# Ledger of designs, part 115: peptides against a protein of PDB entry 6J54

Target 1, 223 residues: chain A of PDB entry 6J54
Amino acid sequence: NENLFASFIAPTMMGLPIVTLIIMFPSLLFPTPKRLINNRTISIQQWLIQLTSKQMMAIHNQKGQTWSLMLMSLIMFIGSTNILGLLPHSFTPTTQLSMNLGMAIPLWSATVFTGFRYKTKTSLAHFLPQGTPALLIPMLVIIETISLFIQPVALAVRLTANITAGHLLIHLIGGATLALLNINTMTAFITFTILILLTILEFAVALIQAYVFTLLVSLYLHD
Target 2, 42 residues: chain B of PDB entry 6J54
Amino acid sequence: QFQFTGIKKYFNSYTLTGRMNCVLATYGGIALLVLYFKLRSK

## One batch from the design tools (peptide; made by RFdiffusion4, then SolubleMPNN)

Design b2_p13_3_s1 (from b2_p13_3, 7 letters changed)
Fold by OpenDDE base, seed 3:
Structure b2_p13_3_s1 (fold): chain B 223 residues (1-223), chain C 42 residues (1-42), chain A 13 residues (1-13)
Amino acid sequence: as target 1 above (223 residues)
Amino acid sequence: as target 2 above (42 residues)
Amino acid sequence: DLELAQFLLLLAL
C-alpha cells in the first residue's frame, strides 16, 4: 500500500522541496506571443483560450468580465498540471487536497464577497428560493446557508477525488497488467487494453475537471 | 409582478425585497436565540 | 444560475 501512494508524496531533493518548481513548470509551456503570425502550437493555444473565454464570459456582464484573466489563468493552470500529472513518474499537485482548497476557498470567498458588495439585495435573497411556503422559510434559509459553505469544500474535493482516483486506477490496472504478464498473457492483454482506454479517459477527465472547476467559480460569480 | 399589501409586502417569498427581509429576519432570530442561550448560561 | 451549476455539478461527478 505504501507503493500505491508513493506517487502522491511531495518530492524533495536533498531535503529541498522541488514542488515549487513543479508548480511553476506549466507556465513555461505557455509563452507570450510576440509575432503577428505565431507558431502553430501558440496559435492553437490562443485559439483555445479565446474559445474558452468566449464561452465562460458569455454569461457575465462587463463587470464580471473583469474576472476573465483570473479564470482563464486558473483553467490553464489546472488543466496543464492535470495533463502533466499523467506523465509517468510525475507528481500532480492537484492531487493534494490542500492545494485545491487553497485555490477553492479564496476564489469562492472572492465571488461571495463580490456578490454581497455589488448585489447585496440579490445575494441575500438567494438564501431563500422564490415561492417558498412561509413555514419552511427559516429551515430553508438555514439549509441554503449550509449549502453555500459547502461549495468551496465540494469544489476542492471534486477536483482532488477525480484526479486522485484516476491516478490510483491507472496505477492499479498497470500493476495488475505487469503481474499478469508472467501468469497469463491473454488476460494481461485484456487488462492492458483496459489500461489504454482508462488512460484516454483520464486525459479527458483532466481537462474536464479543470473546466468544471473554473466554470463553477464563474457561475458562483454570476450567481 | 406580485403586489402585496401589509406585512406581506415586506415579508414574502416572491419579491426580492421580501425574500431579503425574510432572510434577515431569520438570521436576526437565530442571533437572538444564540444570544439568549449565551446570556442564560452565564 | 444555480440550476445550471447543479446540472454541471452532476456532469462533473
Scores: peptide ipSAE 0.026, ipTM 0.795, DockQ to the pose 0.028
Fold by OpenDDE base, seed 1:
Structure b2_p13_3_s1 (fold): chain B 223 residues (1-223), chain C 42 residues (1-42), chain A 13 residues (1-13)
Amino acid sequence: as target 1 above (223 residues)
Amino acid sequence: as target 2 above (42 residues)
Amino acid sequence: DLELAQFLLLLAL
């Protein structure tokens, strides 16, 4: 049991928190452009960022588009950390619930408070869906209020659970594949095929979870 | 647009203002209930 | 070690 979760323990070197370096590392992969005509790799990155930015911020007005920098940095951070976490002997900070809560709660709070500050009437009205029968109004308002407070927890748990579960499955199936190589080669081949498919899936999940996390934050901002 | 009369004009689930008022009324009611029980315990 | 083995196995293919 301990061996299964050993990869999720926060790494330390000589008692120093190397986790900070791991968290900061993805930032080095996205350098700021310094030229009018950048390198092909940087140009592709900028192009992808622009496409995702245009897609995500299309639902927002001019005031909401001020969050584009924050949301794009968020998706790039989570996406890069999730992808890098699939490397061997890597530690994925997003597998830690504390890390994800640390991102979810402030961002959620900022979006909610921004909504109440600039769109007070609309934000208050969102606690009651349109067309609700009069008898269900009090209960539905309470449920919607509870739903609001569950949102940051749901954001953090969703990201943590999806990434952690994927990593665990890769470990389990990979371990089974290695064990079966010495027992039954045919079964090991099948298990290995599953491992490959699972790995591809986890790459997709890594990107999707980053997108979903950022999209939901954006959606809460839009209300 | 919806035409409401009386109390339904201010407390309805179709207009933005009506929805807001319903939410505020709900929270106000809950707050009054909590206050009632708090004062009753003393 | 397991992740490394998996990665190497994938690269060997």
Scores: peptide ipSAE 0.034, ipTM 0.751, DockQ to the pose 0.015
Fold by OpenDDE base, seed 4:
Structure b2_p13_3_s1 (fold): chain B 223 residues (1-223), chain C 42 residues (1-42), chain A 13 residues (1-13)
Amino acid sequence: as target 1 above (223 residues)
Amino acid sequence: as target 2 above (42 residues)
Amino acid sequence: DLELAQFLLLLAL
């Protein structure tokens, strides 16, 4: 059914790319605090950001902690876009592989370059795991080099695949539920219950994928 | 705490310096191999 | 250890 992928088409209005507005929309959900003690929503947001920041940046030195703002903004952006994408009839920008590659490649490149600049010896040593038998060293170095270049692709594909698959599954189960309404109401009720449980799961997946993406970028920086 | 002597001191898979040297040696070997084939083709 | 961490993270998904 060609209609399965209709929700993943980048929306345009009168030929103008409205996708730009959709990408920028999550920024409105996180206003800058203006008071010492803000409202409940801002306080919760700041608390979550502080918790995640402390956890993610604990593995980094002083120079690595300069990335805190970027990493926190990244997780908030991906997380918010993924959550907003679960709203009915919403377009999720993170379902587009181009979007995720656009985030993954520069961030990966920056982390790798930063590693080679400040920790050249350690970065070069990462191409060879400790304890490798001497005969396997050349092959393993090549494999590890290839693995390094696959990292940005893996980041983008992981995020894209998980979010897209979740949306497709929700769509399919939802469509099946509607189709079963005219055939068997009891079965339709069961499928609807599964749909609800699946949507709850997808909310968790949306946040986890945002966290995993940001965490892996952070780990690549730490290496 | 690894004690290596001779060439293994500089080329080992346990020490940081040794691992780095192994990686550089591997890249150097590949580069020389590619260079050899390019020069041989001419 | 990073590869292991990545693997464990992928497994946890």
Scores: peptide ipSAE 0.033, ipTM 0.805, DockQ to the pose 0.027
Fold by OpenDDE base, seed 2:
Structure b2_p13_3_s1 (fold): chain B 223 residues (1-223), chain C 42 residues (1-42), chain A 13 residues (1-13)
Amino acid sequence: as target 1 above (223 residues)
Amino acid sequence: as target 2 above (42 residues)
Amino acid sequence: DLELAQFLLLLAL
């Protein structure tokens, strides 16, 4: 139904796409600290960024830590957009597969190319798991090659599917709750409770998906 | 820990170099097969 | 790393 998927249509105002503004909006929520001791909100944000940065970059060498800025910006962007997308009547850009592919493909390609450039031997050896029987080597190399090319697609689809599914569920349960208000109040209350629990879950999912997306990119970088 | 001699020294699934060579050999073989069929069809 | 990736994949699904 058009009503079901209306939330996923790119919004336009007066013929101009507002999507660009929506994509840029999360950047306003994370101002750069200028004081030695900032406001509590900024301090908490900075602390969270440092915490996540330490966790994400712990697996990387010093050369890999060069990607810290990009990965942290990515997780903050995806996380913030996903959380903001859960607001009522909000458009989530990450529900668009095109956007997620637009992020996944370049990042994946960059990690793969950097791997081949700086760790050529290790990257090539990664196509063959250690200890593989000799007769299975050609087949396994082919499978691993195919698996490599599926990675960016899986990365994009995972993010898109999880966020989209969550939004759909919230919409469906919300609609069902409204429909049941005049039919059976008790059932409506149950569905409303489920909606609340689901909404809380979706907040967690929104952050987890952002984390998983960035972590997988980092793992591909580390090989 | 693994000491390989002969062809196994260069083509093995345990050493980094051996794995790399196996991968390259596989790709080379596939490329040659594709080339063979392409030239045969022409 | 592979196990971690698999675990994360399972969490993502």
Scores: peptide ipSAE 0.029, ipTM 0.802, DockQ to the pose 0.028

Design b2_p13_3_s2 (from b2_p13_3, 7 letters changed)
Fold by OpenDDE base, seed 4:
Structure b2_p13_3_s2 (fold): chain B 223 residues (1-223), chain C 42 residues (1-42), chain A 13 residues (1-13)
Amino acid sequence: as target 1 above (223 residues)
Amino acid sequence: as target 2 above (42 residues)
Amino acid sequence: DLADALFLLLLAL
C-alpha cells in the first residue's frame, strides 16, 4: 500500500523542500485591495471575510476582537490550502499532522494564557462545571484539566484526519473505478458517480474543517 | 441567586468564586499528596 | 468528452 500514501509525501526538488512554496502559494490568491471598489473576485472575498468576521467575533469583547485579523487569516489559510489540495496532483500541507500541530499548539497556548492573564477567575472556574455535586469535584477538575490539554491535539488531529481521509477515499474510489473499467463498466460507472459525489463532499469538508478549526480557537479565546 | 453560608460560601459549584476555590483546593490537595509521597519515599 | 475530461481529472487525484 505504498502507493496510497505517495501523495502525502512532502514534495522536494533536488533535495530542497518545495513544501515551503506550496504553503506560501495560497497567499497569492488573496491580493490586497487597491481601490475603494475592487473587482468582483476581491469584493466577494472581502464580503466573505466581513461576514465570517462579524459572525465569529460577535461573541468576543473588544480585547478579543483584536484577534480578528489572526483568526480570519487562519480560516483563509486553512480553507484555501484544503481547497487547493483537492486539485489533481496537489500536496495539501494540512494533511501533515506536524503542520496542524504547529498551528494548533501555539494558538491554543496563546488563547489559554490570554484567558489566564485577563480572566483568571473565570478561567480557573472553567475547570469545574456549574452545579457539580460536591463529591465529584476533584475527579471532574482532573478530567477538565486533561480535557484542556487534549484540545490542541484534538484540534490538529481533527483537521488532519478529515482532510487525509477524504484524500484517501478519493484515491481509493478512483483506483477502484480504473480497475473496474475493464471488468464491469456498469459498476465502474456507479463508482465514478460515487467519486463525483465524494469530491463535492470533500469541497464542503475542506471549508467546514477550516471553519471549525478557527471557530474552536476563537471559542478557546472566549472561554 | 444562591445563598450560601459557612464553608459553602467559599467552596461551592455555583458561584464563580466558589468554583475557583474548589479548583485551587483540588490542585492544592494533589500537590500535597504528591509532596507526601515524595517525602515518604526518602 | 467533458465527462471523459472530468474522469481523467478526478482520477488524477
Scores: peptide ipSAE 0.020, ipTM 0.760, DockQ to the pose 0.014
Fold by OpenDDE base, seed 1:
Structure b2_p13_3_s2 (fold): chain B 223 residues (1-223), chain C 42 residues (1-42), chain A 13 residues (1-13)
Amino acid sequence: as target 1 above (223 residues)
Amino acid sequence: as target 2 above (42 residues)
Amino acid sequence: DLADALFLLLLAL
């Protein structure tokens, strides 16, 4: 069990936190444009960012679209870190619950606070769904209040659990494939096929979790 | 479009203002209960 | 060769 979770230990060199460098590394993959007509790689990247930004911010008005930079940076950061985390012998910062809580709590707090500042009536009314029977009103308001406070925890745990579980499965199936290679080649082939399919799935999960995390933050902002 | 009379005008689950008032009333009730138990414990 | 490289890559995860 200790060996299984060894890949999730924060790496350090000479006691210095190289985790900081790992967290900052994805930013190097997104250079700022310097020309009106950039190279193909940057153009494709910008095109993808524009598509995702238009899709995510479509639910927001002009005031909500002010958050576009923050939300797009968030999805790019989480997405890139999750994808890079699938590289061999790599450390994924998003497998750390502390990392995800560090993102979820401030962003959630900011969205909730922004909602209460500019849309106080709507935000307060959100605790009670429309058409609720009178007898259920007090209980439902309490439940919705609890639900609100669970949101940042759910965001962090969802991202952490999905990414961590994916890595664990890849390690387990990979280890099983290696062990079965000399025992039964046919079974090893089946296990290897599962490993490939799982790896492809984890690439998708990596992007989906980044999207879901950012989308939910956006939805909380929209309220 | 919703026509309510009496207390239902201010406390209803259909209008925005009514929903807000219901939420505030609920929180107020909880606060009063907490205050009651706090004062009782003294 | 590519399959072998992929195999080693995946097992190195």
Scores: peptide ipSAE 0.019, ipTM 0.759, DockQ to the pose 0.014
Fold by OpenDDE base, seed 2:
Structure b2_p13_3_s2 (fold): chain B 223 residues (1-223), chain C 42 residues (1-42), chain A 13 residues (1-13)
Amino acid sequence: as target 1 above (223 residues)
Amino acid sequence: as target 2 above (42 residues)
Amino acid sequence: DLADALFLLLLAL
């Protein structure tokens, strides 16, 4: 079991936390555009950012669009870290629950407080769904309150669990494939095929989780 | 538009203000209950 | 040889 989770240990070298460098590394992959017409790679990146930005901010009014920079930076950060984490022998910071809670709690709290500040009536009314029978109001308000506080936890755990589970599965299937090479070549080939399909899936999951995380933060802001 | 009269005007699950008031009333009631039990135990 | 390299790469993930 220790070998299975060894990849999730925060790496240190000479007592210094390399994790800080790993967290900052994705920033180097997204240089700021300096020209009106950039090279093909940067142009594609900018296009993707614009596309994603338009999609995510379509739900928000002008005040909500103020969060566009934060949300876009968030999705780029999580997406890039998740993808880089799929590289061989790479450490994924987003597999750490502490990291994800560190992102989820402040962002969630910011959205909730922003809601209470600018949309006080709507935010308070959100604790009671429209058309609720009068007798169920007290209990439902309590449930909705609990639901609200579960949101940041669910946000962090979802990201952590999906990324961690994906990495774990890759390691398990990979290890199984290696073990089966000398036992049954045919079965090893099957497991290897599954591994390939799984790795492709994990690339998709990495992006999806980044999107979902950012989207949910955006939705909480909209509420 | 639902026309509410009396107390239902202020405490309803259909209007925004009514929903808000219901939520506040619920929280207030819970707070009072907690306070009551806390003071009673002493 | 390429398949082996890819295999090792995938196992290193």
Scores: peptide ipSAE 0.019, ipTM 0.756, DockQ to the pose 0.014
Fold by OpenDDE base, seed 3:
Structure b2_p13_3_s2 (fold): chain B 223 residues (1-223), chain C 42 residues (1-42), chain A 13 residues (1-13)
Amino acid sequence: as target 1 above (223 residues)
Amino acid sequence: as target 2 above (42 residues)
Amino acid sequence: DLADALFLLLLAL
């Protein structure tokens, strides 16, 4: 079904990639404040950033709060791209696993290396839960090590799968609604209602996945 | 606080140091096994 | 541990 996945193909014009412009576009939606009292849009954005920043950084110590800029930029980027991706005929970069891996692997690596650098004893001790029977220690250490290396993959796949699945469902239900318009109007109306509810859900999912992605990176930093 | 004596002082699943040493011992054992199999095949 | 709890919460949603 090439038509279902057509929205996930990277767009190009005359052989030039437009993906770069699409990725850069969300940055234009968040202009730098220039006034003490800004317009309503910028004020709401700044308020949301402050609230999310306070919530996200409440877990971290003073050293961990240095990551505030990185984490806030990450959540704003993923959130904005996911919301923009719900527009008709739009391309969502976060549906590409390569992009999400490109974000997840470096951030995960940075958190792990930071943990080993500043909290070496605690970080190494995390491979063995407290109270483990002596006979299970070697196996459990191996399992925890594998679990650690799966974290960046799980982070990327979770975001990719949730956003991609949402897009596919919208396309499928939308296509079904159009097909049923000429067959059965009542059934088409029911399907259209489901489409509206699903679209509202996908807006929520878009923001939740951005938050969860950033939160998990933050939690990995905290240990 | 846990009071351990002897080898349990350094290798335990309750203290931070004990857990760290257990992890290092496990990795060391795995590394030695891998090294053994590598040297055996040569 | 908190990450696991959050993951379970995500699966429930």
Scores: peptide ipSAE 0.042, ipTM 0.822, DockQ to the pose 0.026

Design b2_p13_3_s3 (from b2_p13_3, 8 letters changed)
Fold by OpenDDE base, seed 4:
Structure b2_p13_3_s3 (fold): chain B 223 residues (1-223), chain C 42 residues (1-42), chain A 13 residues (1-13)
Amino acid sequence: as target 1 above (223 residues)
Amino acid sequence: as target 2 above (42 residues)
Amino acid sequence: LLDEALYLLLLAL
């Protein structure tokens, strides 16, 4: 049913891509602090950013910590877009594979090139796990090389699939609940309860996927 | 701490340098194979 | 309230 995927079509207004405005909208939710002691909302945001920054950047050296701003902005962007996508009749840009590939490929490339630039020996050594039997070395190096090139695709597909599947499931259960209203009200109530629980789960998934995406980018930078 | 002698000193899966050399050797071997087949076709 | 919430939620989906 094509109606199931209608919510995933990139919206346009009179032929103009309004999707650009949708992508830029989350930036308005995170204003820059102007005071030493800001309001509660900004303070909570800064606290969360500080905590996540400390956790993610703990594995990086001084050079890696220069990526803190970009990684924190990335997690905030993906997280905010995913959460906003759960609003009624909202378009989630992260459901578009092109969007996620557009983020994953450059970030992955930057991490890989940065690794080869500053830690060439270590980066090359990562293609061969430690302790590999000598006879398996050529095959394993090839596999690890392929694995490296799959990383940006895996990042994009993971995020896209999880968010899209969640939205689709919410839509399907919601549609089923609506259909059951005329058939069995008790069953409709059960499906509605499941829908509520599912929406709560999707809020968690939205944040987790943002964190995992950013974390993996950070880990690729470290390795 | 690993003690390797001979060729294993430079090509091993335990030391950082050894792993790097193994990777480079593998890529070099593949490149030579590709080159061989390319030259053989002509 | 549940009926209204259901209606609004289903309308939003």
Scores: peptide ipSAE 0.020, ipTM 0.743, DockQ to the pose 0.013
Fold by OpenDDE base, seed 3:
Structure b2_p13_3_s3 (fold): chain B 223 residues (1-223), chain C 42 residues (1-42), chain A 13 residues (1-13)
Amino acid sequence: as target 1 above (223 residues)
Amino acid sequence: as target 2 above (42 residues)
Amino acid sequence: LLDEALYLLLLAL
C-alpha cells in the first residue's frame, strides 16, 4: 500500500523542496504574447482563454468582471497542473487537500465578503429562500448558514477526490496490467484497453474539475 | 410585488427586506440564547 | 444561478 501512495508524496531533493518548482512550472507553458500574429499554440491558448472568459463572465456585471483575471488564472493553473499530473511519474499538487483548501478558503471568503460588502441586503436575504413558511424560518436559516460554510470544504474535497481517485485508478489498473502480462496476455490486453479509456477520461476530468472549481467560485461571487 | 402591512411588512419570507430581517432576528435570537447559557453557566 | 451550476456539476461528476 505504500507503493500505491508513493506518487502522492511531496518530492524533495537533498532535503530541499522541489514542490515549489513543480507549482511554478505551468507558468512557463503560457508565455506572454508579443506579436500581432502569434504562433499557433499561443493563438489557440488565447482563443481558449477568450472563450472561457466570455462564458464565465457572462453571468457577472461590470463589478464582477473585475474578477476575470483571477478566475482565468485559476482555471489555467488548475487545468495545467491537472494535465501535467497525468504524465508518468509526475507529482500533482492538486492531489493535496492542503493546497486545494489553500485555494478554496481564500477565494470563498473573498466572494462572501464581497457579497456582504456591496450587496448586504441580498446576501443576508439569501439565507432564507422565498416563500418559506414562518415556522420553518429559523431552522432553514440555520441549515442555509451551515450550507454556506460547507461550500469551501466541498469545493476543495471535490477537486482533491476526483483527481486523486483518477490517479489511483490509473495506477491500480496499470499495475494489474503489468501483473497480468506474464499470467494471461489476453486479459492483460483487455485491462490495457480499459486503462487507455480511463486515461482519456481522466484528461477530461482534469479539465472539467478545473472548470467546475472556477465556475463555482464565480457563481458564489454572483450569488 | 407583495404588499404587506403591520409586522408582516418587516418580517416576511417574500420581500428582500423581510427576509433580511428574519435572518437578523434568527441570528439575534441564537446570540441571545448563547449568551443566556453562558451567563447561566457562570 | 446555483441550479444551473449544480446541473453542470452533476454532469461533470
Scores: peptide ipSAE 0.160, ipTM 0.814, DockQ to the pose 0.025
Fold by OpenDDE base, seed 1:
Structure b2_p13_3_s3 (fold): chain B 223 residues (1-223), chain C 42 residues (1-42), chain A 13 residues (1-13)
Amino acid sequence: as target 1 above (223 residues)
Amino acid sequence: as target 2 above (42 residues)
Amino acid sequence: LLDEALYLLLLAL
């Protein structure tokens, strides 16, 4: 068990929290544009950010579009950390539930409070769907209230579980492939093929989870 | 669109105001129940 | 290439 989860232990060097450096590292991959015509890599990044921002913020009005910077920074951060976490011997901060809760709870709270502050009537009305039979109203309101409070937990757990499970599978299948190389080469080849497919899947999952996390925060903002 | 009369005008599941009032009434009812049990224990 | 990829992947794990 300890060997299985060894990759998920927060790394420290000489007792200093190197995790802070790991969290800050993705920020270096997205430099601020300084020229009217930037480099190709920066231009591609900016283009992708614009496309994603346009897609995600399409559901929001002008007031909701003020959150574009926050949401784009969030998706870029989670996406980059998840992708970098697939590198050899890398530590993924998003595998830590505490990290994801630290992102989910404040963002969820901000969206909920923003909704109650500026759209009080609509936000309160969302606890009761339209057309609900009168007898089901109290129970449904309670369920919807509970659902609201489960949202930040669901955001954090979903991200943590998906990324952690993927990493575990890669380690397990990789270890099995290594072990089978000396036992049965044909089986090792099959296992290796599965590992390749799994790694590709995990790259996709890494991006999807970043998108889903940000999208759900956006949906909570929109209510 | 919807024509409601009496209590249904203020407490309905179709209008925005009606839904809001239903939610507030539910929370108020729960709060009163909690208050009742709290005062009963005293 | 497959052997090299396997080696690199196994080193990564």
Scores: peptide ipSAE 0.031, ipTM 0.744, DockQ to the pose 0.013
Fold by OpenDDE base, seed 2:
Structure b2_p13_3_s3 (fold): chain B 223 residues (1-223), chain C 42 residues (1-42), chain A 13 residues (1-13)
Amino acid sequence: as target 1 above (223 residues)
Amino acid sequence: as target 2 above (42 residues)
Amino acid sequence: LLDEALYLLLLAL
């Protein structure tokens, strides 16, 4: 059991938490462009950022587009950390629920408060779907209120669970492959193939979860 | 398109203002109920 | 080669 969860323990070196460095490391992979025409790598990165930015912010008005920088930084951070977490013996901070809650709760709160501040009527009206029968209004308002408060939890848990589950599966299948290597080579080959496919899938999941996280934050902002 | 008169003008599920008022009324009612039970228990 | 690659990959995991 300890072997299964060993990858999720926050790494320390000489009593100092390395987690801080791990969290900051992805920032080094995305340098700020200084030239009109940069290297191919930087150009591709900028293109991807612009592409994702256009997609993410298309639903927002000009006022909502003020959040573009934060949302894009968020998706880049989560995406990069998730991808780096798939490297051998890498610790991904996004597997920690505390971190994801630490991101989800403030962002969710900011979106909710921003909504109440600038679109008070719309935000309050959002607690009651249009066309609701009169007798169901009180109950539905309560349910919708509860739903609102579940949003940050669901956001954090979704990210944590998806990334953690992927890591666990990779570890388990990898361990099984090693165990079967000397028992049944054919079965070991099959499990290894599954591991490869799973790893590819987890790369996609890593990006998707980052996108979903930011998308949901943006949607909450838009209401 | 919807023309409401009387109380329905302020409390309806179709207009933005009506929905807002319904939500506020619901919260107010819940708050009053909680307050009532709190004061009763004391 | 595949076995060695597998072994190295699995060790890396």
Scores: peptide ipSAE 0.019, ipTM 0.736, DockQ to the pose 0.013

